# Ledger of designs, part 30: peptides against a protein of PDB entry 8OXM

Target 1, 371 residues: chain A of PDB entry 8OXM
Amino acid sequence: FKAEFRLAGGVNLPKIIDCVGSDGKERRQLVKGRDDLRQDAVMQQVFQMCNTLLQRNTETRKRKLTICTYKVVPLSQRSGVLEWCTGTVPIGEFLVNNEDGAHKRYRPNDFSAFQCQKKMMEVQKKSFEEKYEVFMDVCQNFQPVFRYFCMEKFLDPAIWFEKRLAYTRSVATSSIVGYILGLGDRHVQNILINEQSAELVHIDLGVAFEQGKILPTPETVPFRLTRDIVDGMGITGVEGVFRRCCEKTMEVMRNSQETLLTIVEVLLYDPLFDWTMNPLKALYLQQRPEDETELHPTLNADDQECKRNLSDIDQSFNKVAERVLMRLQEKLKGVEEGTVLSVGGQVNLLIQQAIDPKNLSRLFPGWKAWV

## One batch from the design tools (peptide; made by RFdiffusion4, then SolubleMPNN)

Design b1_p10_1_s3 (from b1_p10_1, 6 letters changed)
Fold by OpenDDE base, seed 5:
Structure b1_p10_1_s3 (fold): chain B 371 residues (1-371), chain A 10 residues (1-10)
Amino acid sequence: as target 1 above (371 residues)
Amino acid sequence: EDEVLAGGLF
């Protein structure tokens, strides 16, 4: 280990450490404290299994459909080590960095990221109609720019085309697998992009199994398919390559339902793994000031030990696990809103739900649904 | 199907 560390941004101030292996290679690692990495580790195992299923299928293998994975080593219930995703940047950093973000560079006359966030925060407690109107105003005055990522990084036209295709395939694969697993909290800092491959890396997997729906502001989209995410696909948007890659991913997931259910069942009934959304965690996720202002929350956790009887906790946990497994089984059968859909019908519904400005306008402002 | 759009830049 090197003697020096860096701080990563964010409320938990993760430590970036550099390690020299016995092979003489330097490897960067992220040490996270005050956070439970067991969920991240579990979700990474499920992603690796999904990748194995996608690699076995000829059509998904030909398309190189994969979810980018990283190593997670939980050390305790509140600490662990993550592989540093070398050569990646948060999509939020590229798009909406205050200094040199792509929106500021390419759309200097549009609303600033701060103005957009402020407008959406002002309506956070208002009606869905008022949220929608302000969201549409924000969207009109904050135009997508994520197409410029591939244009900046890949100057050769053939490489540019290949990387835009890799991006579109990565979005499709991660969106469908993320939906199947009920992955939430897909804000712009929880999605990295690889600067060499144009593939997405999903981080902070601590909201899964549709637990985003029980947040103080419920999640209303199946995955992140916002205007910038779509803009990165180029002129075809959600049509053609993206849709076909979603359909082929969904086909493999549905055809692998027994394997997926068995693995998720083992994980949900692991007594060492609490995947349920704690109310305090739920509040904390939607109270994160995204701005680096050092408001130390003096959480005087007055320990009101609600001594819920251990038996009532266990029965409540099992009933939540059963509901998650049932919903996972429904998704894998193509059951949406009590209707059985074809793969194309299910994928179409999910795309429509993900791009619907009425759904997007209802998200927590910190999710940055206008980006 | 992925082939068609490469032809239009020239």
Scores: peptide ipSAE 0.006, ipTM 0.404, DockQ to the pose 0.015
Fold by OpenDDE base, seed 3:
Structure b1_p10_1_s3 (fold): chain B 371 residues (1-371), chain A 10 residues (1-10)
Amino acid sequence: as target 1 above (371 residues)
Amino acid sequence: EDEVLAGGLF
């Protein structure tokens, strides 16, 4: 290891370390503390398996459909090491950075990212109708710009076209795989884009198996398909390449249902893996940055062991695991709202749910659904 | 001069 480390941004201030391998290659790693990386490690294993299934199928292999993965090594219940996603940037950093973000550069007369967030925060406790009206006002005055990512990074027209296609395929694959696994908390910082491949890397996998639906502000979309995500696909938007790649991904997932169920079952019943949303984690994920100043964590977690009898906890956990497996099986059968859908029908429903401004307007303002 | 090295899990 090099003698020096850097701090990454964010609340937990993870340490960036450089190591030289026995091959003489430098490799950057992220050391995260005060966080449980076991869920990330498990989800990465499931993504690697989904990639194996996608590579076995001729139609998905020809389309190069893959979800980007990174290595996670949990060291404890509160620490681990991650592979550094070299040459990636958060989509939020590219789009809505206050200094040089693409919205400020390309749309200087639109609302600022701060103005949009403030407007949505003011209506957070209001009716769904009031949230929808303000969300529509924000969307009218904050127009998408993510098409400029590929235009800035890829000056050659043939490369630009190939990379925009790679982006669209990456969004489609990760959206369908993420939906099947019930991946939540897809805010603009939890999605990286690779500056060389235009592929997405999903990070912070700590909200899975539809646990985003039990947050204080429930998640109302199956995946992130916001206006900027769609704008990055270019003129065809959600039609053509994106839709076809979603359908082909969904076909492979549905045809692999027994394999997916068996692996998720083993993971859900692993006594070393707590995937359930706890109230403290749920509050932390939806806390305001402004509330950080007064909460000195003089919560002595006095272990008020709620001595819920170990039997009642285990029975409750098993019932939640069974519900997750049942819902996973329903998704893989194409059962939506008690109706069996074709692959095209299911993908269409999911796209409509993900782009619906009524669903988007109900999300937590920190998710930035207008971006 | 915080070089926000692109690729951080922020």
Scores: peptide ipSAE 0.005, ipTM 0.371, DockQ to the pose 0.055
Fold by OpenDDE base, seed 4:
Structure b1_p10_1_s3 (fold): chain B 371 residues (1-371), chain A 10 residues (1-10)
Amino acid sequence: as target 1 above (371 residues)
Amino acid sequence: EDEVLAGGLF
């Protein structure tokens, strides 16, 4: 290891370290503390299996449909090492950085990211109607700019076209697999884009199996398909390549139902894997910057010796796991709202749900659904 | 203002 480290941003201040391998190659790594990387490690394994299924199918293989993965090595229940996603940037950093974000550069007369956030935070406790009206006002005065990512990074027109296609395929694959696994909406900093491939890397997989639906502000979308996400696809938007890649991904997932169920079953019943949303984690994921005053999470996990009978915890856990498996089976059968849909019908419903301004306006404002 | 991005890796 090199003697120096850098801090990554954020609350947990992860350490960026550089390691020289026995092969003489330098490798950047992220060391996280105060965080349980076991869920990330498990979800990366599930993504690798989904990639294996996608590579076995001729139609998805020809389209190079893959989820970008990274290595995770849990070291304890609260620490681990991650592979640094070299040559990636958070989409939030590219889009809404305060100094040089693409919205500020390309749309200097639009609302600032801060103005948008403020407007949406003011209505957070308001009616769905008031949220929708303010969300529409924000959307009118904050126009998408993510098309400029590929234009800035890929100056050659043939490369630009290929990379925009790679982006669209990456969004489609991650959206459908993310829906099947119940990843829900994704914070703009938890989606990285590769500056060389234009593929997305989903990081911090701490919300899975539809646990975002039990947050203080429930998730209302099957995956992130906001206006900037769509703008990055170019003029075709959610039509053409994106839709077809979603359908082909969904076909492979549905045809692999037994395999996916068996895998998720093993993971849900693994006593080393706690995927359940706890109230403190739920609060932390939707904390307001203004509420920082008193809840230092002294997650002294030690002091709640509430001797709840081990039997009642186990029965409650098993009933949650069974519900997750049932919902996963429904998704893989194309059962939506009690109706069996075709692959095209299911994909269409999911796209419509993901782009609906009424659903987007109800999301937690901290996740910036207008971006 | 360090936007403490709730639920971010960062």
Scores: peptide ipSAE 0.017, ipTM 0.458, DockQ to the pose 0.173; fails the geometry check
Fold by OpenDDE base, seed 2:
Structure b1_p10_1_s3 (fold): chain B 371 residues (1-371), chain A 10 residues (1-10)
Amino acid sequence: as target 1 above (371 residues)
Amino acid sequence: EDEVLAGGLF
């Protein structure tokens, strides 16, 4: 390892380290402390399996449908090393950076990202009607700009067109795979975009198996398909390439139900894998001050070992695991809201749920549903 | 050994 490290941004200040391999190649790595990377490592294994299934199918292989993966090495229950996603940027950094974000550059007369955030924070504890009205006002005064990502990065028209298709395919694949696995916490900092491929990289996989639905503010969308995400697809939006790639991904997932269930079952019953939402983790995810203000929470979590009877914990855990497996099986059968849907019907419902401004307005303000 | 690995990463 090099003697010097850099800090990454964010509350946990991950350490960026450079390692020289035995092959003489330099490799950048991210060291996270105070974070359990076992879930990230497990989700990366499931994504690799999904990629194997997608690569075996002729139609998904021809479309190059893949979810981007990175290496995760858990070192302890509270630390690990991640592969640095070289040549990626958070979509939030590109879109809503305070200095040079695309919204500020292309829409200088719209509401600032801070004004949008403030308006949605003011209504966070209000009725769903008041949230919807303010969300619609924000959306009218904060117009999407993510089309400019591909225009800035790819000056050649043929390359630009190819990369916009790669982006659209990546959004479709990750949306459907993410939905099947119940991936939550898809805020604008947890989604990276590759500046060379235009593919998405999903990071911070610590909310899975629909655990986002049990947050203090429940997640109301199946995946991130906000106005900027759609704007990056260009003039066709959610129609054409995106919809077809969702349908083909869903078809492969549904046809692979036994394999997916078996893998997820092994993972859910692994005693080393805690995928359940801890109340403190749930509070932390939705109390994160979005502002760079140095609130050091000295949470001395005194480990008050609540000696819950081991038997009651195991029975509760098993019932939650069974419910997750049942819901995964329902999704893979196309069962939505008690109705069996075709692949096209299921994908259509999920798209409608993901773009519904009533669902989007109910999300935690830190999710930035207007972006 | 484990303390030396922890002390070099933290």
Scores: peptide ipSAE 0.000, ipTM 0.388, DockQ to the pose 0.029

Design b1_p10_1_s4 (from b1_p10_1, 5 letters changed)
Fold by OpenDDE base, seed 1:
Structure b1_p10_1_s4 (fold): chain B 371 residues (1-371), chain A 10 residues (1-10)
Amino acid sequence: as target 1 above (371 residues)
Amino acid sequence: VDPVLAGGLF
């Protein structure tokens, strides 16, 4: 290890360290303290398994369908080491940075990111109709610009085209795998884009198994497919490459049902893995002030004085685990709202749900559904 | 270009 470290921003002040391997290669790592990395580590293992399934299938392998993964090494219940996602930027940083964000650069006459957020925060406690109207006004005055990511990074037309396809495939794979695992919507800072590959890296996997639906403002989309996410795909949007890659990913996931259920079952019943949404964590995820700092929920374990009888906790946990497994089985059978759908029908429903401005307008404003 | 790789414009 190098003798020097940098601080990443945030209340937890994670340490960026550089290490030299026995191979002579430098590797950047993030050391987190006061944070439970076990969920991230578990989700990365599931993503690696999904990648193995996608690589075994000839059609998904030919399409290079993969979900990007990073190394996570939990060292304790409150500390660990993560691989630094070198050569990535948060999509939120590229899009809505106050200094040089793509919206400010390409659409200087549109609403600022701050104006959009303020408008949506003012209606947060209002009716769904009022939220929808304000969301549509925001969308009309805040036009997507994410097409410019590939245009800025890839000047050669052939490379540009290939990287835009890589982006579209990455969004499709991560959307379907994310839906199966119940990741829900993703904050714009928790989606990284690789500046060389145009592939997405999903970080901070602390909400999984549809636990986003039990937040104070429940999630209403199966995955993030906002207007900028779609704009990055180019003129075809959700049609063509994206849809076909979603369908082929869903086909592999459905055909691998038994394997996926077995893996998730082992993880849900691991007594060392708490994936349940704590009420304090739920409040924290939706009380985040916009401070640019990586505020991970410091669940102070000191408020564990609610010694509910171990038996009642265990029975409640098992019932939640069973419900998650049942819903996972339904998704892998194509059961949506009590109806069995084809792969194409299921993927179509999910895309329509994800792009519906009525669903997007109901999301927590802090997650910036207009971006 | 393989139509599958090109996204099936053809």
Scores: peptide ipSAE 0.000, ipTM 0.387, DockQ to the pose 0.016; fails the geometry check
Fold by OpenDDE base, seed 2:
Structure b1_p10_1_s4 (fold): chain B 371 residues (1-371), chain A 10 residues (1-10)
Amino acid sequence: as target 1 above (371 residues)
Amino acid sequence: VDPVLAGGLF
């Protein structure tokens, strides 16, 4: 390892380290402390399995449908090493950076990212009607700009078109795979975009198996399909390439039901893998001020082992695991709201749920549903 | 055995 490290931004101040391998190659790595990377490592393995299924199918292989993966090495329950996603940027950094974000550059007369956040924070504890009205006001005064990502990075028209297509395919694949796995916490900092491929990299996989629905502010969308996400697809938006790639991904997932259930069952019953939402994690996810400036005191979670009877914990865990497996099986059968849907019907419902401004307005303000 | 590969479930 090099003697020097850099800090990555954010509350946990991850350390960027450079190492020289025995092959003489330099590799950048991210060291996280005070974070459990076991869930990230497990979810990366599930994504690799999904990629294997997508590569076996001729229609998804021809479309190059893949979810981007990175290496994760858990070192303890509170530390690990991640592969540095070289040549990626958070979509939030590109879109809503305070200095040079695309919204500020292309829409200088719109509301600032801070004004939008403030307006939505003021109504966070209000009625759904008040949230919806303020969300619509924010959306009117904060117009999407993510189309400019591909325009800035890819000056050649043929390359630009190819990369916009790669982006649209990546959004579709990750949205459907993420939905099947119940991936939550898809805020704008947890989604990276590759500046060379235009593909998405999903990071911080600590909310899975629909555990986002049991947050203090429940998640109300199946995946991130906000106005900027759609704007990056270009003029056709969710219609055409995105929809077809969602349908083809969903078809492969549904046709692989037994394999996916078996894998997820093994993971849910692994005693080393805690995927359940605990109250402290739930509070931490939705009490983060997104403003980089406030040093929140490290909650020393003193391990007050509340000796809950081991039997009651195990029975409660097993019942949650069973419900997750049942819901996964329903999704893979196309069962939505008690109705069996075709692949096209299921994908259509999920798209409508993801773009519904009533669902988006109910999200935690830190999710930035207006972006 | 690359110690990076030894942490996989599979």
Scores: peptide ipSAE 0.000, ipTM 0.420, DockQ to the pose 0.023
Fold by OpenDDE base, seed 3:
Structure b1_p10_1_s4 (fold): chain B 371 residues (1-371), chain A 10 residues (1-10)
Amino acid sequence: as target 1 above (371 residues)
Amino acid sequence: VDPVLAGGLF
């Protein structure tokens, strides 16, 4: 290891360390403390299995459909080491950085990211109608710019076209795999983009199995398909390549239902893997920036031994696990709202749900649904 | 143009 470390920023102040391997190659690693990386490690294993299924199918292999993965090594219930995603940037950093963000550079007359967030925070406790009206006003005055990512990074037209295609395929694959697994908390800091491949890397996998629906502000979209995400695909948007890649990913997932169910069943019943949403975790994920000042670190998670009988906790856990498995089985059968859909019908429904301004306007303002 | 690359476009 090098003698020096850097801080990655953020609340938990992760440490960036550089390691020289026996091969003489430098490898950057991220050391997290006060964070449970077991869920990230488990979800990365499921993503690797999904990639194996996608590589076995001739159509998805030809399209190079893959979800980007990184190595996670949990060291304890509150610490671990991650592979550093070298050459990646959070999409939020590229889009909405206060100094040099793409929205400020390309749309200097639009609302600032701060103005958009403030407007949506002011209506957070209002009706769905008032949220929708303000969301539409924000969207009119904050136009998408993510097309400029590929234009800035890839000056050669043939490379630019290939990388825009790689991006679109990455969004499609991660959206469908993420939907099947019920991956939540897809805010703009939890999605990285690789500056060389244009592929997405999903990080912080701590909201899975539709647990985003039980947050204080429920998640209302199956995946992130916001206006900037769509703008990065270019002129065809959600049509053509994106839709076809979603359909082919969904086809492979549905045809692999028994394998996926067996894997998720083993994970849901692993006593070392707590995937359930804790009320404290739910509050932390949807905290206001203003509320950071008063939470004294003294709520040790240890003191809420509400002695609910171990039997009632276990029965409650098992019932939640069964419901998650049933919902996963429904998704893999194409059952949506009690109706059996074709692959194309299911993918179409999911795209419509993900782009619906009524669903987007209901999300927590910290998710930044206008980006 | 490799037809595998083209078959991802159409």
Scores: peptide ipSAE 0.000, ipTM 0.356, DockQ to the pose 0.015
Fold by OpenDDE base, seed 5:
Structure b1_p10_1_s4 (fold): chain B 371 residues (1-371), chain A 10 residues (1-10)
Amino acid sequence: as target 1 above (371 residues)
Amino acid sequence: VDPVLAGGLF
């Protein structure tokens, strides 16, 4: 290991370390403390299995449909090492960086990211109608710019077209698999883009199995399909390539129901794996200051041992695991709101739910649904 | 060119 480290920022101050392998290659790693990486490691294994299923199918293999994965090594219940996704940038860093973000560069007369955030924070405790009106005002004055990512990174028109297609396929694959697994907390810092491949890398997988729905501000979208995410696809948006890649991904997932249920069942009943949302984690996720700079909350964890009887905890856990498995089975059967849908019908419903400004306006402001 | 690979422009 090199003697020096960098901080990645954030509340947990993860350490970026560089190591030289026995092969003489330098490898960057992220060391997280005060964070449980077991969920990330588990979700990466499930993504690897989904990739195996997608590679077995001729139509998804021809389309190169894959979820980008990274190595996670949990070291304890509160620490681990992650592979640094070299050559990636958070989509939030590209889009809404305060210094040189794409919104500031391409739309200097639009609202700043800070103004958008402030407007949405002011209505956070208001009615859904007031949230919707302010969200629409924000969206009108903050126009999407993510098309410029591929234009900046890929100057050759043929490469540009190929990379925009790779991006669209990556969004489609990760959206459908993320939906099946109930992946939440898809804010702009939890999604990286590869500067060479234009593929997305989903990080911080600590909200899964629809646990985002039990947050203080519940998640109202199946995946991130915001205006910038759509803008990166180019002029066809959610139509054509994206929709077809979602349908082909969903077809493979539905046809692999038994395999996916068996894997998730093993994970949900692993006594070493706590995937449940605890109230403190839920509060912490929606109290995270977006700007890494100022306030250390001295959470005095007063050890109020809620001595819930061990028997009541175990029965409550099993009933939550059963409900998660039932909901996973419903998704894999195409059951939405008590109705059995075709693959095309289910994908259409999910796209409509994900782009609905009424659903987007109800999200926690820190999710940045206007980006 | 497989029209699936060409993104439907051709």
Scores: peptide ipSAE 0.000, ipTM 0.374, DockQ to the pose 0.016

